# Peptides against a protein of PDB entry 5TUV, part 167

Target 1, 107 residues: chain A of PDB entry 5TUV
Amino acid sequence: KEVIDRLRYLKAEIEDLELKERELDQQKLWLQQSIKNVMDDSINNRFSYVTHEDICNCFNGDTLLAIQAPSGTQLEVPIPEMGQNGQKKYQINLKSHSGPIHVLLIN
Target 2, 107 residues: chain B of PDB entry 5TUV
Amino acid sequence: AQECQNLEVERQRRLERIKQKQSQLQELILQQIAFKNLVQRNRHAEQQASRPPPPNSVIHLPFIIVNTSKKTVIDCSISNDKFEYLFNFDNTFEIHDDIEVLKRMGM

## One batch from the design tools (peptide; made by RFdiffusion4, then SolubleMPNN)

Design b2_p25_4_s4 (from b2_p25_4, 16 letters changed)
Fold by OpenDDE base, seed 2:
Structure b2_p25_4_s4 (fold): chain B 107 residues (1-107), chain C 107 residues (1-107), chain A 25 residues (1-25)
Amino acid sequence: as target 1 above (107 residues)
Amino acid sequence: as target 2 above (107 residues)
Amino acid sequence: DLKKKLEEAKKEAEKKNAIGRKAFS
């Protein structure tokens, strides 16, 4: 049947796609590790910063806060729900584990 | 030919997932390139200045940028152990990762 | 109480998935 031939073809193609997907997953893992290695390099780490000017050039017209924290810091942003006083809550929660959090007012 | 249709749906699902993973992989590549470019820029700048920038003039990675109206009141509370930070805003805000900043900088 | 507020906020926190590396991840 034409249906049988189509089934055989589809199964073979899906198998090839599974291999391709696993290849991409492996590549992602390798690249993520590569990025970590590059960023953790002593020389690169020394120069891994932006300036106030850089930030100001990227944004305008509003208050800008820069929050620097160690890698692995937990960032939580709750959904803006009504608070006890009937006002929406707009919050950022940060939990650091390996170092201080540094807050800078840019403008 | 219900089985054939099911496999065709599965094939299409995998194709779309592969496309998404390819895009994500490319994004990571661009992030690594941007970081390397940032490091190169800063190394060159410090060589020209013959000194590192003042410590409070730069923002070290990793960081986030919080953007909110100048009318927004911002309160910051720190836990007793100083590992937890709670930011309260009386209005909406936007959060941007350092990666987005690097993109906007053209790195 | 800050801890209480943080814990409550964490329970209501929005879970997001981003493409690529996140800043603190």
Scores: peptide ipSAE 0.332, ipTM 0.876, DockQ to the pose 0.251
Fold by OpenDDE base, seed 4:
Structure b2_p25_4_s4 (fold): chain B 107 residues (1-107), chain C 107 residues (1-107), chain A 25 residues (1-25)
Amino acid sequence: as target 1 above (107 residues)
Amino acid sequence: as target 2 above (107 residues)
Amino acid sequence: DLKKKLEEAKKEAEKKNAIGRKAFS
């Protein structure tokens, strides 16, 4: 009956969707790898930077810190909790494994 | 039937995941394009200037931007191995990825 | 246009093995 036909149709469609999802997963992997490859290219790497002017044009009115670190650097921003002094702790923890961290004050 | 309803829910769930993944892929493509445009811009700029920019005037990828009030007191502690950095803020801050900066730059 | 970029990305990805990024990740 109609219910049986609907079941068959839905099962077939779900199967097609599974294939589509796997395709998208693969494409994501490809794109991610591609981006890394492009960025790691020696010529591209040489020119992979922004200027102070670029940053200033993107932000205004506040203190701006630029933190450059190697890829793979661990970035931790703990949930603000009350400190011993009764003040919330606002922290950024960085752990590099492959090179120095450079900090620039933009303004 | 209940079975049909269950499969329809599953179908819809998969469709939503696929839609999300498609959006993520588009974002990755845009990131790649933005990076290539950045490289091209910088390459052209250096050709016109006939020299690279001063070392302290640029921020190399990957980087993050920390934005906080001008009144915020920032303390930075560096580990002995100089690979670990602890930033303490007495107030809230915002973090922006380099990708977001590229977007704001119109890359 | 995006479709073409995707194809180009796939070709580039085949040259090496890597995955997408956050700033530091």
Scores: peptide ipSAE 0.271, ipTM 0.888, DockQ to the pose 0.146; fails the geometry check
Fold by OpenDDE base, seed 3:
Structure b2_p25_4_s4 (fold): chain B 107 residues (1-107), chain C 107 residues (1-107), chain A 25 residues (1-25)
Amino acid sequence: as target 1 above (107 residues)
Amino acid sequence: as target 2 above (107 residues)
Amino acid sequence: DLKKKLEEAKKEAEKKNAIGRKAFS
């Protein structure tokens, strides 16, 4: 009797949790779409930029490269492996399909 | 009973997933807020200056920041025909998304 | 405030269908 009642209770609670999880999934989808819509807006797009000063204030003491590329640009960072000369190779591969890639040296 | 134990494990798993999804949702909300704040900042700044910034003085979204030591040697190979960029570093580097930059900016 | 932002996001999302954002993805 107690086991049966506990099972019934747990099943009911899990059902409620399933509903909550689906609600969160839907909210995530809505929010993601909202972000895209806001960013794609012509006025917002016009003002969607940062300055060199902004970047310099976020980082210090190192070489900073800013890479601007169109949405959908493929970014590949291979796992570092030993090169032919015995030195580990560190690489970034970029492939754009819809526009130019711009690289800026910040400092 | 074994069935009760199984359901309790499932219950706990679902609770953890819900917690993670709630955190992800909050992150997306913050991203949207940060972007809107960035746009507002830039609109206000351009109004005060009565002109847009020079084209090469700003970094438009989307972008990434590559951070490496000042001693790091960077080689870049560009294929304009295929819109491909290959960066070679002789040392380690860090990559930061534009969203992380906005967070560091306090947006 | 977060609830209000979420509600606003839902209204904006009614215009299209989409999923999460990385820098270039």
Scores: peptide ipSAE 0.273, ipTM 0.886, DockQ to the pose 0.146
Fold by OpenDDE base, seed 5:
Structure b2_p25_4_s4 (fold): chain B 107 residues (1-107), chain C 107 residues (1-107), chain A 25 residues (1-25)
Amino acid sequence: as target 1 above (107 residues)
Amino acid sequence: as target 2 above (107 residues)
Amino acid sequence: DLKKKLEEAKKEAEKKNAIGRKAFS
């Protein structure tokens, strides 16, 4: 009796958890779309930037490159490997499909 | 029973996924808040300055920050077409998303 | 508070995007 009752309880709980997980999935979808809408808003888009000072305050002591590109730009960072001359290859590959890529040297 | 144990494992698996999804939702909420705060800051700043910032003084979202040593040599080239960019570094680098920058800024 | 923020986000949403926003994703 105890085992049977436990089985029934567990099955019911798992069903409830499945419902909860689906709810969270939907909420995530909504929130992601919300963020997109907020960012794509004409007014918000106009003011969606950071300054050189902002970046410098976040990092120090190194060379900083800021790379701005359209959403959906493909970013590839290959695993470092040896080049033809024995030098390690450290690369960033970017491919844009909807606009220019802008690069700024911060410091 | 074995069946009971199997269901308990499944239950725990679902609980962990739910926890992860809840955390992801919280992160997305924070991202949206940070973006809204950024927009508000910039709107206020431009109002006070009575002008927008110079175009090359700001980095528009979305962007990434590449952080590397001052000693690192960086080469940038356009390959294949005008939409494809290749960055070569002679040493290691770090990439930071705009979201991380906003967090570091306290947005 | 967090729950309220979530509800507000739902109202603003149309129905599309995938897991966690990355800069260029």
Scores: peptide ipSAE 0.270, ipTM 0.886, DockQ to the pose 0.161; fails the geometry check

Design b2_p25_5_s1 (from b2_p25_5, 13 letters changed)
Fold by OpenDDE base, seed 4:
Structure b2_p25_5_s1 (fold): chain B 107 residues (1-107), chain C 107 residues (1-107), chain A 25 residues (1-25)
Amino acid sequence: as target 1 above (107 residues)
Amino acid sequence: as target 2 above (107 residues)
Amino acid sequence: SKLLEKFTLDLSAEPRPPLVVKDLP
């Protein structure tokens, strides 16, 4: 039957797609580890920074805070809800587990 | 047949996942390239200046940028060890990670 | 840990925050 042939074709294609998906998963893991290794390199780490000028060039006309924190720091931005004073609460909660957090006012 | 239709749906789902994974992989590659370009730029700049930048003039990765209006009042509470921060804004704000900043910088 | 130090920064810019809970990169 034409239907049987179509079923066989689809099953074979799905099997090929499964292989491709697994390949991509492995490539992602490899690349993530590669990026980590590159960033953790002592020389690269020494030069892994941006300047105030860099930030100002990316953003203009606004107040900019730069928050530097170690990897793994928890960032929480709660859903804005009405406070007791009738004002919406716009908040950022930060919790680091491995080192201090540094905040810089850019402008 | 119903089985054929079910397999076609599964095939399409897998194709979409593969497409998404390919896109994510490309983004990771771009992140790695951007980081390497940043390091190269900074190394060259420090060589020309014959000195490192002042410690408070640069923002080390990883970081986030908070962008808000100049009229926004920001209250910050900090723990003794500076491991916890609470920011309160009286207006909306945007958060941008270091990856986005590097993209905006053209790295 | 107790939040002990408080300060206020006057900043004037709009954009709305995304509602996200994640680790910093």
Scores: peptide ipSAE 0.027, ipTM 0.850, DockQ to the pose 0.047; fails the geometry check
Fold by OpenDDE base, seed 5:
Structure b2_p25_5_s1 (fold): chain B 107 residues (1-107), chain C 107 residues (1-107), chain A 25 residues (1-25)
Amino acid sequence: as target 1 above (107 residues)
Amino acid sequence: as target 2 above (107 residues)
Amino acid sequence: SKLLEKFTLDLSAEPRPPLVVKDLP
């Protein structure tokens, strides 16, 4: 009796958790679409930028590159491997499919 | 019983996923708020200045920031359509996305 | 050839992140 009751309880709870998880998934999709809509708005898009000063205030004393690319641009950072001359290869690979990539030297 | 144990493991797994999804939703909300604040700031700033910022003085979203030492040598290869970039560094670097930058800016 | 331009900038380095494969925001 006790084991059977425990099994029934657990199954019911798991079913409830499944419903909750689906609810959260739906909320995520809704919020993602909301963010997209806000960012794609013509006025918001016009003002969706940061300045060189903004970046410099966030990072001090180093060389900074700003890379602007369309959403969905593929970013790859391979594991550092030894090059032909014995130097480790530190690389960034970028591939866009919807527009050009722009690079700015901040400092 | 073994059946109870299996269901308890599944229950715990689902609870953890739910917690993770709740955290992700919170981050998305913060992203949306930060973006709206950025837009508001820039709109106000341009109104006060009575002009938009000069070209190449701002970084439009979405973007990433590459931070590296002032001693790092950076080699860049660009495709003819500017859709593909390959960066080579002779030393380590850090990458930060626009979301993190907005957080650091206090947006 | 896909290469339009190649250039080198002499800048200093910071710690490199681990292997990353993702989309830009």
Scores: peptide ipSAE 0.029, ipTM 0.852, DockQ to the pose 0.047; fails the geometry check
Fold by OpenDDE base, seed 2:
Structure b2_p25_5_s1 (fold): chain B 107 residues (1-107), chain C 107 residues (1-107), chain A 25 residues (1-25)
Amino acid sequence: as target 1 above (107 residues)
Amino acid sequence: as target 2 above (107 residues)
Amino acid sequence: SKLLEKFTLDLSAEPRPPLVVKDLP
């Protein structure tokens, strides 16, 4: 009896949790679309930038590269492997499909 | 008994997913707010200056920041159309996206 | 700060990021 009751309870709870999870999934989709719409707005797009000062204030001491690329640009960071000279290769690969990539040296 | 245990495992899995999704949703909300605040800041700044910033003085979204030591040698190879970039570093680096930058800016 | 084209620079490095393959935000 106790086991049967526990099973019924768990099944009911799982059903409720499934509903909650679906609700959250829908909310996420809605919010993602909202963010896209806000960012794609012509006025917002015009002002969607940060300054060199902004970047410098966020990071200290080292060399900073700012890489601006169109949405959908693919970023790849391969696992560092030993190169021909026995040195590990640290790489970043970028591939855009819709426009040029711009690189700025900060500080 | 075994069925009860299986359902308890499923219950726990769903609870963890819900928790993660709630957190992710909150982060998206904060991202949207941060973006709106960025736009507002920039609009106000340009109004005060009565001109837009110079084209090469700002970084337009979307972007990434690469942080590395000043001793790191960076080699950059660019395609003719600037759609493809290959960066080689002789040492380690960090990558930060625009979302993290906006957070660090306090937007 | 300056816009960069094809270049080679000597700079020191911080810890490497994890392996990532994704679209830029």
Scores: peptide ipSAE 0.028, ipTM 0.852, DockQ to the pose 0.042; fails the geometry check
Fold by OpenDDE base, seed 1:
Structure b2_p25_5_s1 (fold): chain B 107 residues (1-107), chain C 107 residues (1-107), chain A 25 residues (1-25)
Amino acid sequence: as target 1 above (107 residues)
Amino acid sequence: as target 2 above (107 residues)
Amino acid sequence: SKLLEKFTLDLSAEPRPPLVVKDLP
């Protein structure tokens, strides 16, 4: 029957798609590890920086803070809540576990 | 017939997930390329200058950029070990990661 | 008691990001 044939076709295609999805998952994991290895390389790490000029060229007109922190630093942006003075609190909380955080005023 | 419909829905779901994963993989590839280009640029620049940049003139990866209005008042509190930072803003702000900055730089 | 240093900077304002909790890359 046509329905039976369609079922067979769909099942076979889904099986192929499952294999493709697993392949992509594996590729992502390998690429993530590759990126980590490249960034952790001593030479690459030495040259892994941007300049004030770079940042200024990327953003115009506003105040810019650059916050450099070690990998794994926790970044929290709480939901703005009304403060005691009736003003919304816009906050950034940073917590590092492996080293100091450095802040630069760019503009 | 109902089983065919169920499998067709499953097929479509998997196709969409695969498409998303392919896009994510492409982004990771571009990130790695951008980082390598950044390193190459900086190496060349330091060779031409015959010196490394001053320590406070560059922002080392990983970092984030906080962008806010020039009228925004920012209060910052820092722990004694500089492992914790609390920023308070009297207005809204934007956060951009280093990946986005590299993209904007054309790396 | 943990926060010993405080300072104020005048900075420009941009749209607020949504609530986020994540690790820096």
Scores: peptide ipSAE 0.027, ipTM 0.851, DockQ to the pose 0.047; fails the geometry check

Design b2_p25_5_s2 (from b2_p25_5, 13 letters changed)
Fold by OpenDDE base, seed 1:
Parts: sequence; C-alpha cells; structure tokens
Structure b2_p25_5_s2 (fold): chain B 107 residues (1-107), chain C 107 residues (1-107), chain A 25 residues (1-25)
Amino acid sequence: as target 1 above (107 residues)
Amino acid sequence: as target 2 above (107 residues)
Amino acid sequence: SKLLAKFTLDPTAEARPPLKVTDLP
C-alpha cells in the first residue's frame, strides 16, 4: 500500500512537472519572438550599436577585431592543425547569406 | 521499490531541466533589457551631439569580438560580395559575443 | 576539417562563454 501510494504520488508530480516544462518552453518561444520584434523595430535598429570606446572599456591589452555580420551568419572555428608549412592553423570562417560582413580594427 | 526509485530519478531529472530553462529565460530577459538600455543611451548621446556617429566608428549588432595578442599576425580573405570571410591567425585567439560585451558595459 | 566550434549569430541565442582557441593539450 505504501509503495503503491508513493508511485501514484510520484506519477502525479511528474505530470505536473511536464506541464511546467511545457509552459517554460512556450514562454521562451514568446520571449524570443519579443526580442526579435524589439530588435527589428526601425528606431531600435538604428541605435543598436556599440562604440570603439565601449569595446576598449571591456577589453585591455590585446588586438581587438569587431566583426559585424547579419543575423543568421554562420561562424566556424576549425580545430587547430598543422599546416603544410609546419605552422598550426588558427582560423575563423564566416558565411553570411543575407548581407555583407563588416570588420573593424579597434586597437 | 525499484519503480519508486526510477520515478524519483525521472522526477529529479525534470526538476533540473526546469531549473535550467528558468535560468535561460532570465538571461533572455536580461538581454532584452540590456538592449533597450543600449538604445536609450545611444539615442540620448546622439541628441546631445546633435549628430549621428560616423559610420565606421560604431559596431552594429549583431557582432563578435576577436581578441588576440598584439604579436598575432592576422590575415583576412574575403569574397567579392563580402559574404564570406576567412581569418587566419598565426597564434591563439578568443571570441566574445555581443551579449557578453553588453554585460561588461553594464547595460 | 573537424570543428572546434560552430554557431550562428542570433539575437535570441543563449549567452555563450568566451571561446578560447588554444593549442589542444
């Protein structure tokens, strides 16, 4: 009886948790759509930028490249491997399908 | 007893997923707030300056920041339409998201 | 050929920790 009661209780709780998880999934979807809407707004889009000063304040001492690309741009970083010249290849591959990529040297 | 234990494991698994999803939602909310604050800042700044910033002085979202040593040699190959970029580094580097930058900026 | 990382720029993406491209141990 005790085991049976425990089983029933656990099954009921798991069912409630399933509902909660679905609720969170839905909330995430709505929030993601909200973010897209906010960022796609013409006024917001016009002012959706950071400055050189902003970047310099966030990072110190190294060479900084800012790479601006359209949403949906794919970025790939291969595992560093030895090249034909005996040097390891450190690479970034970028591919955009909706617009040009822009690169700025910050420092 | 074994059935109860199996359900307890499942229950715990679901609880952990729910916790993770709740955290992810909060991060998205913070991202949206940070973006709004960025827009507000930029609008105010342009009003004070009575002019927009020069086009090459700002980095539009979305973007990434590449951080590498001052000694690193960077080569870049680009397609004619600027849709594809290949960066070659002679040393290691770091990549940071715009989301992280906004956080570091205190937005 | 094998990738260390592959991702898409997406304003709704989850926050990612910085990617450090270093020599593999």
Scores: peptide ipSAE 0.490, ipTM 0.904, DockQ to the pose 0.873
Fold by OpenDDE base, seed 2:
Structure b2_p25_5_s2 (fold): chain B 107 residues (1-107), chain C 107 residues (1-107), chain A 25 residues (1-25)
Amino acid sequence: as target 1 above (107 residues)
Amino acid sequence: as target 2 above (107 residues)
Amino acid sequence: SKLLAKFTLDPTAEARPPLKVTDLP
């Protein structure tokens, strides 16, 4: 009976946890949609930028490339491997479907 | 007994997932707040200056930051429409999201 | 052929830790 009672308790708790998890999943979807709406707003979009100074304040000592691309741009980084010339290749592949990509050299 | 143990493991697994999802939601909320703060900052700055910043002086969201040594040689191949970019580095690099930048900016 | 990373720029995406591309074994 003790084991049976524990099983019933655990099953009930798991059911509650399932509901909670689904609630959180739904909240995430709503929040993501909200963020998208906020960022797509004309006024917000107009002011959705950072400056060179902002970036320089966040990083120092190295060469910094800022790559601005439309939402949905795909980024791929291959595992570094030896190239045909015997040198390791360090590479970034970018593919946009909705607009041009812009690159700024910060440092 | 074994069934009870299995359910306890499942319970714990679900609790951990819920905790992770709660944390992820919190991060998304903070991202949205940071973005709104950024927009507000930029609106105020442009109002004070009575003009928008020069086009090439700002980095529009979304973006990524590539950090590499000042000695790193960077080659870039660009498609005619600027929708595809191939970056080649002769050394290691780091990629940072705009989200991280906003955090580092204290937004 | 294998990728170290593949992702899409998305404002609704979860925060990702910095990707360090180093000399991997």
Scores: peptide ipSAE 0.494, ipTM 0.903, DockQ to the pose 0.855; fails the geometry check
Fold by OpenDDE base, seed 4:
Structure b2_p25_5_s2 (fold): chain B 107 residues (1-107), chain C 107 residues (1-107), chain A 25 residues (1-25)
Amino acid sequence: as target 1 above (107 residues)
Amino acid sequence: as target 2 above (107 residues)
Amino acid sequence: SKLLAKFTLDPTAEARPPLKVTDLP
């Protein structure tokens, strides 16, 4: 009886959890769309930037590259393997599909 | 007993997924809030200055920050349309998302 | 070559920790 009751309880709870999970999935989808809409707004887009000072305040003592690229730009970082000249390759590959990439050197 | 045990495992798995999804959802919410705060800050700042910031003094979203030593030599190959970039570093580096920058800024 | 990281710039992307490109052990 105890086992049967436990089984019944677990099955019911799992069903509720399935509903909750689907709800969260839907909420995430809507939120992602909301974020896109907010960022695509003309006014928001105009002011969607950080300053040189902002970046400098976030990081100290090193060379900083600020790389701005369109949404959808692909970034690849290969494993630092030895190159043909015996030097390790530290690389970043960027490929944009919708617009140019802009780079600013900071510090 | 085995059936109960299997359902207990499934229940726990679902609970964990739900917890993770809730966390991810909250992070997205915080991102949206941070973005809105950024926009508000910039609008206010430009109003106070009575002009937009100079070109090349700001970095528009989305962006990444590459942090490397001041001694690091950086080479960059750019396609003719500036859609493709290849960065070569002679030393290690770090990549930070715009999301992290906004967090560090306290947005 | 094998990639250490691959991602797409997306305003709706999940937050991720900084990527540290260091020498592999």
Scores: peptide ipSAE 0.500, ipTM 0.905, DockQ to the pose 0.862
Fold by OpenDDE base, seed 5:
Structure b2_p25_5_s2 (fold): chain B 107 residues (1-107), chain C 107 residues (1-107), chain A 25 residues (1-25)
Amino acid sequence: as target 1 above (107 residues)
Amino acid sequence: as target 2 above (107 residues)
Amino acid sequence: SKLLAKFTLDPTAEARPPLKVTDLP
């Protein structure tokens, strides 16, 4: 009897948690849409940039490449493998579908 | 009973997922705030300078930062179509998101 | 080829830790 009551309670709680999780999923979708809307705004888009100084202040001591690409650009990094010349290949593959990719050497 | 234990495990699993999703939502909110702060900063800066920054002096979102040794040789090639880029490095590198940059900037 | 990482540049993406491409397996 006590076990049965516990089972019933747990099942009911799990059902409530399922509802809560779905609610959070929906909230995430709405928030993501909000972010897109904010970033796609003409004024915000005009000013959505960082400077070379900003990047230099964030990183020290090495070569920094900034790669700007349209939203939706796909990035792939293969596992480094030995190349034909006996050197490991360290690569980044980018595929854009909606605009040009821009590369800046920061330092 | 084993059934009670199974349900308790499931309950805990769902609670943890909910907690994670709540945290993710909070992070997205902070990202949105950081972006708005960035836009505000840049608008103010351009107003003070009475001109926009030079086109090649800024990095538009979204972007990634590649950090590598100063000795690393980097080459970039366009392959298949004009929207596909291949970056080759002769040494190891790190990739950082624009989100991380905004965080490091204190936005 | 097996990928170390694959993702899409998206302003709505969750923050992710830096990707370190090293010589270590």
Scores: peptide ipSAE 0.500, ipTM 0.905, DockQ to the pose 0.833; fails the geometry check

